Peptides against a protein of PDB entry 3QIS. Designs and how they scored, part 24

Target 1, 334 residues: chain A of PDB entry 3QIS
Amino acid sequence: PSLELSRREFVFENVKFRQLQKEKFQISNNGQVPCHFSFIPKLNDSQYCKPWLRAEPFEGYLEPNETVDISLDVYVSKDSVTILNSGEDKIEDILVLHLDRGKDYFLTISGNYLPSCFGTSLEALCRMKRPIREVPVTKLIDLEEDSFLEKEKSLLQMVPLDEGASERPLQVPKEIWLLVDHLFKYACHQEDLFQTPGMQEELQQIIDCLDTSIPETIPGSNHSVAEALLIFLEALPEPVICYELYQRCLDSAYDPRICRQVISQLPRCHRNVFRYLMAFLRELLKFSEYNSVNANMIATLFTSLLLRPPPNLMARQTPSDRQRAIQFLLGFLL

## One batch from the design tools (peptide; aimed at target 1 E283)

Design b2_p14_1 (made by RFdiffusion4)
Pose (drawn by RFdiffusion4):
Structure b2_p14_1 (pose): chain A 293 residues (1-134, 168-310, 319-334), chain P 14 residues (1-14)
Amino acid sequence: PSLELSRREFVFENVKFRQLQKEKFQISNNGQVPCHFSFIPKLNDSQYCKPWLRAEPFEGYLEPNETVDISLDVYVSKDSVTILNSGEDKIEDILVLHLDRGKDYFLTISGNYLPSCFGTSLEALCRMKRPIRERPLQVPKEIWLLVDHLFKYACHQEDLFQTPGMQEELQQIIDCLDTSIPETIPGSNHSVAEALLIFLEALPEPVICYELYQRCLDSAYDPRICRQVISQLPRCHRNVFRYLMAFLRELLKFSEYNSVNANMIATLFTSLLLRPPPSDRQRAIQFLLGFLL
Amino acid sequence: YEERRSEFMEEAFS
C-alpha cells in the first residue's frame, strides 16, 4: 500500500468571498498491491478539513498502479466569510490523506484571504466610511449603493427579485463594493437585486437581531407592539430595517411592471431579515406584512 | 425623480 503524489503543498492566493478556486493534484498507487485512500480528521476533529475547503474526490480505490486526480476546492461561503473577514481563521490547514492500513500523507494548505464588506456586521460597516479593501453612517454605504442602483434603474424591472443574476456579475458587484464607492454598480438589475439578497443573508447579525427574533413572532399580530420590538434594535439595525421596508413599499407601487407583490416580498425577505439563531414561519411573514401594508 | 426620492428618504428616516 503506497502512493505517489504529484505535489503535497497547495497555495490558495487572494481567496475571496464566493469565488471558487481549485488546486489539483494526481495520486498514483506505486505499490504492488491495491490500496484504499481517504481524507481523515486530524486527532479529535469532526471533519478532515475546514468548511471552506473540500477534497474531490475525498476517498477511493486504486489498483497498482492506476492514477486519480484530486481536486482541492476552496469556496468561502456565508458560513466562513465572517471568521475569515475577522482573521479568526486563516487560509491554512493540513489534510491527512490516509491509506487504509498504511502511511499517512500530509498535505499543507496555505494562502491568503481578502476581506469583504459582505459578511461584515452592520455596526462595523456603519463605522467605516471608506471601502474595506480600498458619527457613523445611518446605513452601510454598501447597502445604500445597492438600493440606490435599484431605485434608479429597477423600479420598472420585470420580475425583480424573481430572476437570478449572473454569477460573474455578482462577484464583480462584491469586489466593486469591497474596493470602491462607484458612480454606477456594474451588472444587470437582476444581479444587483440578488447581490442585495446575498448581502442581507451574509450578515453576521441579521437586520432583526437574534434575541429580538422570538419577541417579533409573539408580537406578530399587534402592529403597535411590532413597531416597539423594532425600537429595541440598535440604531443601525433599526435604520436598515426601516430603510428596506420603505424601499420595498416603494417597489410595490410599480408592481404592475416589476411583478413585486406582497406575497413574494413576504416569503423572500422574511427569512433574510428575521433569522433564528413551522407556523412560526406564518407569524414571521405576518410580522413583516404588518410593515409592508 | 427628485421629488419621489425626497419623499422616499423622508419616509425611510422620519

Design b2_p14_1_s1 (made by RFdiffusion4, then SolubleMPNN; from b2_p14_1, 5 letters changed)
Fold by OpenDDE base, seed 2:
Structure b2_p14_1_s1 (fold): chain B 334 residues (1-334), chain A 14 residues (1-14)
Amino acid sequence: as target 1 above (334 residues)
Amino acid sequence: MEERRKAFLEEAFA
């Protein structure tokens, strides 16, 4: 069996969070026998491609002189965004197109990723006074490393953040401030806020806006801005309530005093973001007559984002655990 | 609006 490939080198320029890119190529059976093709893992890989890449179709049959189009789809989800932001991973891969009883054909994937404030740690974002696209990649790496170290020091109560440092971190990420301040100004009377989905195009515009600028006004509908906040919170590598405190939140869910004590033990940036979000959500609830938002809906929605179970407990979350987590947030909304 | 915004910010960061 033999294949001809129309292209073997693929470049994905300016790959962004949640923006699908597609490159297509053709494979043709230039042999005299039917053939089966498949993308196969490289040696030591479990998958034929990196998590942000997909081939469609990834396998198939070709009759003699048959041609099929293969789409290479690049999509950075919440599961790949953090490692791409840090430069731990890159838009580079090698695909092995295997022909049964034939040859292997190598495809080179390359490109560049544009960092996003989505999927960046709260600690790093609090150190970024400028849009992430203005920050050199080398400095992003340093900020993530520094942020990790400062989180650990804060959790260990070893060193108070030197409040006198010329480079004092922001109280909250500017991106969260921008989203919440917009919603506070314009969305308190928005019917079905957090219940109506945003527009995908507007979501991309909002992401690009936050990555590249400090806007006076966020583009898009209130629904898109609201969903962008949810996406931001979901994409955080560490949830607003750190994984280390998850069980303590559940255990304290019916004691408002202990709940507040647990929150006080969060790293400063996480604690500030939590308080800022709770203040916003309480404000939003004052307008429930207009926006149809209630505390139970909000608590249910935000619990999954703010109070995520640690990865090792994700599969074991009971309905009781979910109810406790909701109750924990309700104690800050009521 | 600005007074409400100020009060909200004060509540959020208190």
Scores: peptide ipSAE 0.218, ipTM 0.885, DockQ to the pose 0.883
OpenDDE base, seeds 1, 3, 4, 5: peptide ipSAE 0.172, 0.048, 0.196, 0.212; ipTM 0.868, 0.799, 0.875, 0.877

Design b2_p14_1_s2 (made by RFdiffusion4, then SolubleMPNN; from b2_p14_1, 6 letters changed)
Fold by OpenDDE base, seed 4:
Structure b2_p14_1_s2 (fold): chain B 334 residues (1-334), chain A 14 residues (1-14)
Amino acid sequence: as target 1 above (334 residues)
Amino acid sequence: MEERRERFLKEAFE
């Protein structure tokens, strides 16, 4: 068996969070026998490609002289955004197109990723007074490393870093402030807020806006701005309620006093974001007659974002655990 | 509107 490939080198320029890019190529059976092709893992890999890449189709049969189009899809989800933002991973891969009883064909994937405030830690974002696209990548790496160390110091109740020399971190990320302040100003009377999905084009504009600027107004509908907030919270590498406190939140869910004590133990930026969001959501609930938003809906929605199970427990989350998590959040909304 | 914003910000960060 033999294949002819129309292209073997692919460049994905300016890859962004949640923006699908596609490159296509053709494979042709230039042999005299039917052949089966598949993308196969490299020797040390479990998957044929990195998590942000997909081939479609990834396998198939070709009759003699048959041609098929293969799409290489690059999509950075919440699962890949953090490692790309930090530069731990890059838009580079090698695909192995295997022909059964034939040869291997190598495809080179390259490109560049544009960092996003989505998928960046709250700690790092609190140190970023400028849009993330204005921050050198080298400094992003340092900020993530420093953010981890400061989170640990904050959790250990170690002496507040000398207030003197380094610019004081923001109380909350400017991106969260921008989203919430917009929603507070313009969306409190918005019917079906957080129930109606945003527009994908508007979501991309909002993401790009937050990554590149500090706008006076966020572009798009209130629904798109609201969904952008949800996406932002979902994409956080560490949720607003740190994984370390997850079980304690569940255990305290029916004791409002203990719930408040648990929140008080959050790192400063996480605690501030939590309080800021709860204050916004309580204000939003005052307009329930206009926006059709109720505490149960909000608690159910935001619990999955703010109070995520640790990755090791995610597969073990019971309906009871979910209900406790919702009850925990309800105690801050009512 | 401004008074509500100030109150909201105050309530969030107290």
Scores: peptide ipSAE 0.031, ipTM 0.670, DockQ to the pose 0.928
OpenDDE base, seeds 1, 2, 3, 5: peptide ipSAE 0.016, 0.016, 0.017, 0.020; ipTM 0.604, 0.604, 0.620, 0.602; seed 2 fails the geometry check

Design b2_p14_1_s3 (made by RFdiffusion4, then SolubleMPNN; from b2_p14_1, 7 letters changed)
Fold by OpenDDE base, seed 5:
Structure b2_p14_1_s3 (fold): chain B 334 residues (1-334), chain A 14 residues (1-14)
Amino acid sequence: as target 1 above (334 residues)
Amino acid sequence: MEKEREEFLKEAFE
C-alpha cells in the first residue's frame, strides 16, 4: 500500500490559550489495494501526539483512488497551558502516519506559543507588575523558580533571606484584582451572575486584554468577566488553597476557628487571594435579591476551583469529601 | 472588599 500526502509540514503561528487553530491536509490512496491508516505513538510515547494536538480522523480505510481530508487541531487547555507558559513544552511535534503492512509517513508540527497569565502561578503573577506579554520568556522561567523557592520558605516559616533589592511582590495578582474590581463595581446587581455563561469571543478578548495590557475597564459583559474569573481560577497550576492543606480543610470543615487557622498557614499570595475572593463573594451575597446568587450555589461552584484534591487523590474523592469541602467554604461566606 | 482594593492600589502606585 502507498499514500500521497498533500502536505507534511504544518506551522501554527501565535498559538494562544483556549484559541483553536486548524490546519487541513489530504491523503490519497495511489496504490491498487485498499489500505488502513492510523496515527501511531513514537517509540517511548504513550500517545500519537502531545496533549494540545489532535488529528481528526486519527484512523480510517481508503479504497484505491480514494481521498480523505485530515484536520490537525491545536488547542491549549488548562492541562497544557502551564508547561507552555514556562517553556518546558513548545509548539513542536512529529506525527507518525502508519499504513498497515506499509510505510510510515512523518508530519512535522511547529509554531510559537504566546504566554498567558492564565495557567501561571499566583506567586509568579505577584512578581509581575507588567502584562505577561511584556515579560521576556527567560524572566518568566526565573520568576517561576523564585516563586517556588519563596513558597517553600513561607511554608517552612524560614526568615526571608535579605536577598537583594528585588521589588516587593504584589499582595494579589493584578489580573485577579482587575477581574474582581470590575465585578464589584458593575456586577453586584447582575441577574444570574455566575449562572449565565459568557460569550466565547468576549472571553478571548478578556484573556488577550489581561495578557497584553493593564486596562481601566475590562471588555465584555458581566457574565463574560465572571466566567473569565472562573477560568482563571481553574487554570491555576496550584489552586488558591494549596494541595498540602486540602485534607486539613476537610477535617476542619465544621469548626470555623480551625478553618481560619488553616487559611492562615497558606503562602502570603494564596492567603491574600483567598481573603479577597471571600470578601467579594460576601459582598455579592448582600445583593441576592437582585443577582439571584445564594451561599450554597457560590460555595458549590467555588469549592471545585479553590479547594481541588491533589492529583493523586482526584480519583478517590467521595461525596462526603465534596460535602466537607463545600462546608469549609460556607464558613467564610456566612 | 473596599479595604483590600485600597491596599492593592497603594502597593501598585508606591
Scores: peptide ipSAE 0.089, ipTM 0.824, DockQ to the pose 0.118
OpenDDE base, seeds 1, 2, 3, 4: peptide ipSAE 0.045, 0.068, 0.044, 0.073; ipTM 0.776, 0.811, 0.778, 0.813

Design b2_p14_1_s4 (made by RFdiffusion4, then SolubleMPNN; from b2_p14_1, 5 letters changed)
Fold by OpenDDE base, seed 4:
Structure b2_p14_1_s4 (fold): chain B 334 residues (1-334), chain A 14 residues (1-14)
Amino acid sequence: as target 1 above (334 residues)
Amino acid sequence: MEERRKRFLEEAFA
């Protein structure tokens, strides 16, 4: 069996968070026998491609002289955004198209990724006074490493960051401030806020806006801005409530005093973001007659974003754990 | 609102 491929080199320029790109190519059976094709893992890989890439179809049968279109889809989700932002991963891959009883055909994937404030740590973002696209990639790597080290220092030493030498970190990321300030200003009376989905085009505009500028107004509907906040919180490499405190939040869920003590132990940026969000959400709840938002809905929604189980416990989260997590957050909303 | 925005931006860009 043999295949002819219309193309073997693919370039994905300016790949962005949550923006689907597609490249298509054709494969044709130029042999005289039916053939089965599949994308196969390389010798040391569990998957045939990186998490941000997929082929569709990834396998199939071709009769003699049959042709099929294959789509190569590049999509950076929350699961890939952090490693691409840091430059730990890149828009580069090699796909192996295997022909049963035939040859392997190699496809080269290349391109460039544009960093996003989505999927960047709260610590790194608190150090970014400018939009992330204005920050040199080399400095992004340094900021992530430094952010990890400062988080560790802030957890170990309740020592105030010495006021001296480096530019003082922001109290909260500018992106969070912009999103919440917009919602506070324009969305408190918005019916079905956080219940109505945003528009995908507006979400992309909001992401691009936050990555490239410090706007006076965020573009899009209140629903899109609200969803952008949810996406931002979901995409954080570490949730607003650090993984280290997850179990303590569950254990304290019915004791409001202990809950407040647990929050006080968060790193400064995480604690500030948490308090800022809770202040906004409590304000939003005052307008429940207008916005149809209630404390149980908000607690349920935001708990999944703010109080995520550690990756090793995610598969083990019980309904009781979820209820405790919701109860923990309710104690800050009521 | 505007004063708080100005102050945040001033603190962010100072």
Scores: peptide ipSAE 0.020, ipTM 0.663, DockQ to the pose 0.100
OpenDDE base, seeds 1, 2, 3, 5: peptide ipSAE 0.017, 0.016, 0.007, 0.018; ipTM 0.576, 0.582, 0.457, 0.558; seed 5 fails the geometry check

Design b2_p14_2 (made by RFdiffusion4)
Pose (drawn by RFdiffusion4):
Structure b2_p14_2 (pose): chain A 293 residues (1-134, 168-310, 319-334), chain P 14 residues (1-14)
Amino acid sequence: PSLELSRREFVFENVKFRQLQKEKFQISNNGQVPCHFSFIPKLNDSQYCKPWLRAEPFEGYLEPNETVDISLDVYVSKDSVTILNSGEDKIEDILVLHLDRGKDYFLTISGNYLPSCFGTSLEALCRMKRPIRERPLQVPKEIWLLVDHLFKYACHQEDLFQTPGMQEELQQIIDCLDTSIPETIPGSNHSVAEALLIFLEALPEPVICYELYQRCLDSAYDPRICRQVISQLPRCHRNVFRYLMAFLRELLKFSEYNSVNANMIATLFTSLLLRPPPSDRQRAIQFLLGFLL
Amino acid sequence: ETFEELHNSYKPPH
């Protein structure tokens, strides 16, 4: 049971939020007998690697002496973007490739991460006047820029918030917001609209803070009480919520053109603005509908 | 208050 590896060190340079990278290498069974390989957790872990990293394939069978290409894939999603933004985690790791009844092969993962305004808290973004990788703002300039673009160009956009944008343009929009305060956000209206949804989803703290979440559901049927729960939010969260509710009510005026109705808004934005740490789903859409109408 | 007025009031400084 022996393996030959084309390389054991891999570098993921300039890793960005939601941008896929692949570092490939070849495994060859140079032994005399067939072998089984698999990636294993390091002593006392649950997984063989961190969430932003994946091996493809992560296990297999090799006769002497067939070869197999292994793809080490890095993808920073909403699960890891905040800790990598914060520096609580780095683009580094060790993969232990394990031969069943044999040697262990240690693969070193290194590289660097570029922080994004996406996955960054509303509070910190309101405190930053300049782009992240170039008195506080009422709302983060990034969300204002996305909403400003949609307000200017997308009020009459067919199927707004129902058609997915382009992956390439989403990344361009994110990098644009990370590095600039542009005159125009690049990309189609559908891409800008989706980037807004991704922005809300990627927030480390939702627009409606986690501890106020349950109170919102309980209060879902009393508009006076719902507004008061909103008053308990920190200034920046309260402002973003009010700002978005006003923006969505503005879009409802053009529903005959943009097909944006209360039904779609409620089911789309409720889960983004009001996340927990069933029929609660119903009190939640009721909570949000109370503001839209 | 209109959305336009609210939106402009929140405009980040240049």

Design b2_p14_2_s1 (made by RFdiffusion4, then SolubleMPNN; from b2_p14_2, 8 letters changed)
Fold by OpenDDE base, seed 5:
Structure b2_p14_2_s1 (fold): chain B 334 residues (1-334), chain A 14 residues (1-14)
Amino acid sequence: as target 1 above (334 residues)
Amino acid sequence: MSFAELLESMRPPK
């Protein structure tokens, strides 16, 4: 069997978080026999491509002189955004198109990624006084390393860092402050807030706005700004309640005093963000007659975002664990 | 402290 490929080199310029890009090519059976094609893993890989790449179709049959269009889809989800922001991964891959009893055909994928405040740690964002797109990539790496070391020192209750001439970190990320400031000013009376989805085009504009500027006003509807806050919290590499405290939150869920003690042990930025969000959500609950927001709905929604099970426990979360996690947050909303 | 006062106390530098 033999194939002809219309293209073998693909370039994806200016790849962004949650923005789908597509490139297409054709494969043609120029042989005299039917052939089966499939994308196969390289040596030492478990998958035929990186998590941000997909081929459609990834397998199929071609009769003699038949042609099929293949789509290469690049999409950066919450699962790939953090490693692309740090430069640990890049928009580079090699696909192997295999023919049964035939040859391997290699496709080269290349491009560039534009960093996002979505998928960046709370510690790093508290150190960023400027939009992430204004920060040199080398400085982003240094800020992530320094932020990890600060988190570890804070958890170990080590000596107060000498207030050396290092610029004081923000109390909360500017991106969270901007989202909450907008929602507090304009969305307290918004019917079905956090229940109605935003528009995908408006979500992309909000993400691009937060990555590139410090706006006086966030673009889009109140529903899109509310969903952008949910997406931001979901995309955090470490949730607002650190994985190390997850089990202690479940164990304390029915004792409001112990719950407050557990939260006091969070790193400074995580603790500030948690208290800030709980204060905001309690403010929204005062307008429940207008916005249809209630404590049980908010606790259920925000529990999955703020109090995630550690990756090793994700597959084992029981309905009892979920109910304890919801009860933990209810103690801060009521 | 009102939520408005808390929000202003956490304002990032311009």
Scores: peptide ipSAE 0.558, ipTM 0.959, DockQ to the pose 0.918
OpenDDE base, seeds 1, 2, 3, 4: peptide ipSAE 0.554, 0.547, 0.558, 0.552; ipTM 0.958, 0.957, 0.959, 0.958

Design b2_p14_2_s2 (made by RFdiffusion4, then SolubleMPNN; from b2_p14_2, 8 letters changed)
Fold by OpenDDE base, seed 3:
Structure b2_p14_2_s2 (fold): chain B 334 residues (1-334), chain A 14 residues (1-14)
Amino acid sequence: as target 1 above (334 residues)
Amino acid sequence: MSFAELLASMRPPK
């Protein structure tokens, strides 16, 4: 069996978080026998492609002289955004199109990724006074490394942040501040806030806006701005409540005094973001007659975002653990 | 502190 491929080199320019790109090519059975094709893992790989890449179809049959279109889909989700933002991974891959009883055909995937404030650590974002697209990629790496070291120092309660440095970090990421400022100013009376989904095009505009500018106003509907806040929190590499404190939050869930003590042990940026979000959400709850927002709904929604189980416990989350996590947040909303 | 005061106190530099 043999295949003819219309293209073998694919370039995905300006790949962005949550923006699907597609490149298509054709494969043709130029042989005289039916053939089965599949994308196969390279030696030592578990998957035929990186997490941000997909082939559709990834396998199939071709009759003699049959042609099929294959779509190569590049999509950076929350699962790939952090490693692409840091430059640890890149928009580069090699696909192996295997022909059963035939040859392997190699496809080269290349391109460039545009960093996002989505999927960047709270620590790095607190140091980032300009939009992420204005920050040199080399400096993003340094900011993540420095942010990790400062997180550890903050947890150890060792060094008061030297108040006099021109490099004083923000109290909260500017992106969170902008989202919450917008929602507080324009969405307190928005019916079904956090219950109605945003528009995908508006979400992309909001992401692009936050990555490239410090706007006076965020584009899109209040629902899209609200969902952008949820997406931002979900995409964080480390949740607002650090994984190290997860179990202590569950254990303290019914003691509001201990809950506050646990939160006081968060890194400064995480603690500030948590307190800021809780203050905002308590403000929204005052407008429940207009926005249909209640404490149980908000606690349920934000628990999965703010208080994620550590990766090693994710598969073991019980309904009781989920209820304790919700109760923990309720103690800050009521 | 009101939420508005908190928000203002946390404002990023322009």
Scores: peptide ipSAE 0.529, ipTM 0.955, DockQ to the pose 0.943
OpenDDE base, seeds 1, 2, 4, 5: peptide ipSAE 0.519, 0.514, 0.521, 0.525; ipTM 0.953, 0.952, 0.953, 0.954

Design b2_p14_2_s3 (made by RFdiffusion4, then SolubleMPNN; from b2_p14_2, 7 letters changed)
Fold by OpenDDE base, seed 3:
Structure b2_p14_2_s3 (fold): chain B 334 residues (1-334), chain A 14 residues (1-14)
Amino acid sequence: as target 1 above (334 residues)
Amino acid sequence: MSFEELLKSMEPPK
């Protein structure tokens, strides 16, 4: 069996969070026999491609002289955004197109990623006074490393923030401040807020706006701005309530005093964001007559975002654990 | 502190 490939090198320029890019190529059976093709893992890989890449179709049959179009789809989800923002991973891969009883054909994937404030740590964003696209990539790495070290020091109740040398961190990320300021000003009376989905095009505009500017107004509908806040919280590498405190939140869920003590142990940025969001959500609840927002809905929605189980416990989350997590948040909304 | 006062107190520098 033999294949002819129309292209073997693919370049994905300016890859962004949640923005699908597609490159297509043709494969042709120039042999005399039917052939089966498949994308296969490299020797040390579990998957045929990186998590942000997909081939469609990834396998198939070709009759002699048959041709098929293959789409290479690049999509950076919440699962890949953090490692791409840090430069730990890159828009580079090698695909192995295997022909049954035939040859391997290598495809080179390359490109560049444009960093997003989505999937960046709260600690790094609190140090980032300018839009992320204005920050040199080298400095993003340093900001994440410094942010990790400051988080650890804060959790250990160690050395006071050296107030002297670096500009004081923001109290909350500018991005989350802008989203909440917009929602407070314009969305308190929005019917079905957080219940109606936003528009995908508007979400892309909001993300690009927050990545590239400090706008006076966020573009898009109130629903899109509300969903952008949810996406932001979901994309955080660590949830607003740090994984280390997850179990303690569940254990304290029915004691509002202990719940407040647990929150007081969060890193400064996480604690500020949590208190800020809870204050905002309590404000929205005053407008429940207009926005149809209630405490149970909000607690249920935001619990999955703010109080995520650690990756090692995610597969073991019981209905009781979920209910405790909801009760924990309800104690801050009521 | 009202939410508006909190919001303003958390405002990033322009």
Scores: peptide ipSAE 0.521, ipTM 0.956, DockQ to the pose 0.930
OpenDDE base, seeds 1, 2, 4, 5: peptide ipSAE 0.515, 0.131, 0.514, 0.176; ipTM 0.955, 0.865, 0.955, 0.881

Design b2_p14_2_s4 (made by RFdiffusion4, then SolubleMPNN; from b2_p14_2, 7 letters changed)
Fold by OpenDDE base, seed 3:
Structure b2_p14_2_s4 (fold): chain B 334 residues (1-334), chain A 14 residues (1-14)
Amino acid sequence: as target 1 above (334 residues)
Amino acid sequence: MSFEELMESMRPPK
């Protein structure tokens, strides 16, 4: 069997978080026999492509002189955003299109990724006084490394932040501050806040706005701004309540005094974000007659975002653990 | 501290 490919090189320019890009090519069976094609893993890979790439269809049959269009879909989810923001991964891959009893055809994927404040650590964002797109990519790596080291020092209660010549970190990421400021000013009376989904186009505009500017007003509906906050919290490489404190939060869930003590042990930025969000959510609850927001709904929603199980425990989360996690947050909302 | 006071205390520099 043999194939003819209309294209073998694909360039995905300006790839962004949650923005789907598609490139299409045609494959044609120029042979005299039916052929089965499939994308196959390379020798040491478990998958035929990187997590941010997909082929559709990834396999199929072609009769003689038949043609099929294949879509190469690039989509950066929460699962790939952090490694792309740091430059640990890049928009580069090689796909192997295999023919059963035939040849391998190599496809080259290339492009560039535009960093996002979504999927960036709270520590790094507290060091970013400017929009992430104004920060040189080389400096993003240094900021993540420095942020990791400062997190470790903060957890160890060791050296006070050397109040030296480095600009003092923000108390909270500007992106969280802007989202919450907007929601507080404009969304406290919004019916079905956090219950109605945002618009995908508006979400993209909000993300792009936060990545590129420090706006006075967030674009989009209150629902889109609310969902953007949820997406931001979900995309964090580490949740607002650090993974190392997860079990202690569950164990303390029914003791409000111990819960506050656990939160006091968070890194400064995480602790500030947690306190800021809890204060905001308590403020929203005062408007429950207008916004239909209640403590149980908020606790249930934000628990999955703020108090995520560590990756090694995620598959083992019991209904009891989930209820303890919800109860932990309820103690800060009531 | 009101929420507004907290929010202003956390305000990023312009």
Scores: peptide ipSAE 0.623, ipTM 0.967, DockQ to the pose 0.945
OpenDDE base, seeds 1, 2, 4, 5: peptide ipSAE 0.615, 0.616, 0.610, 0.621; ipTM 0.966, 0.966, 0.965, 0.966

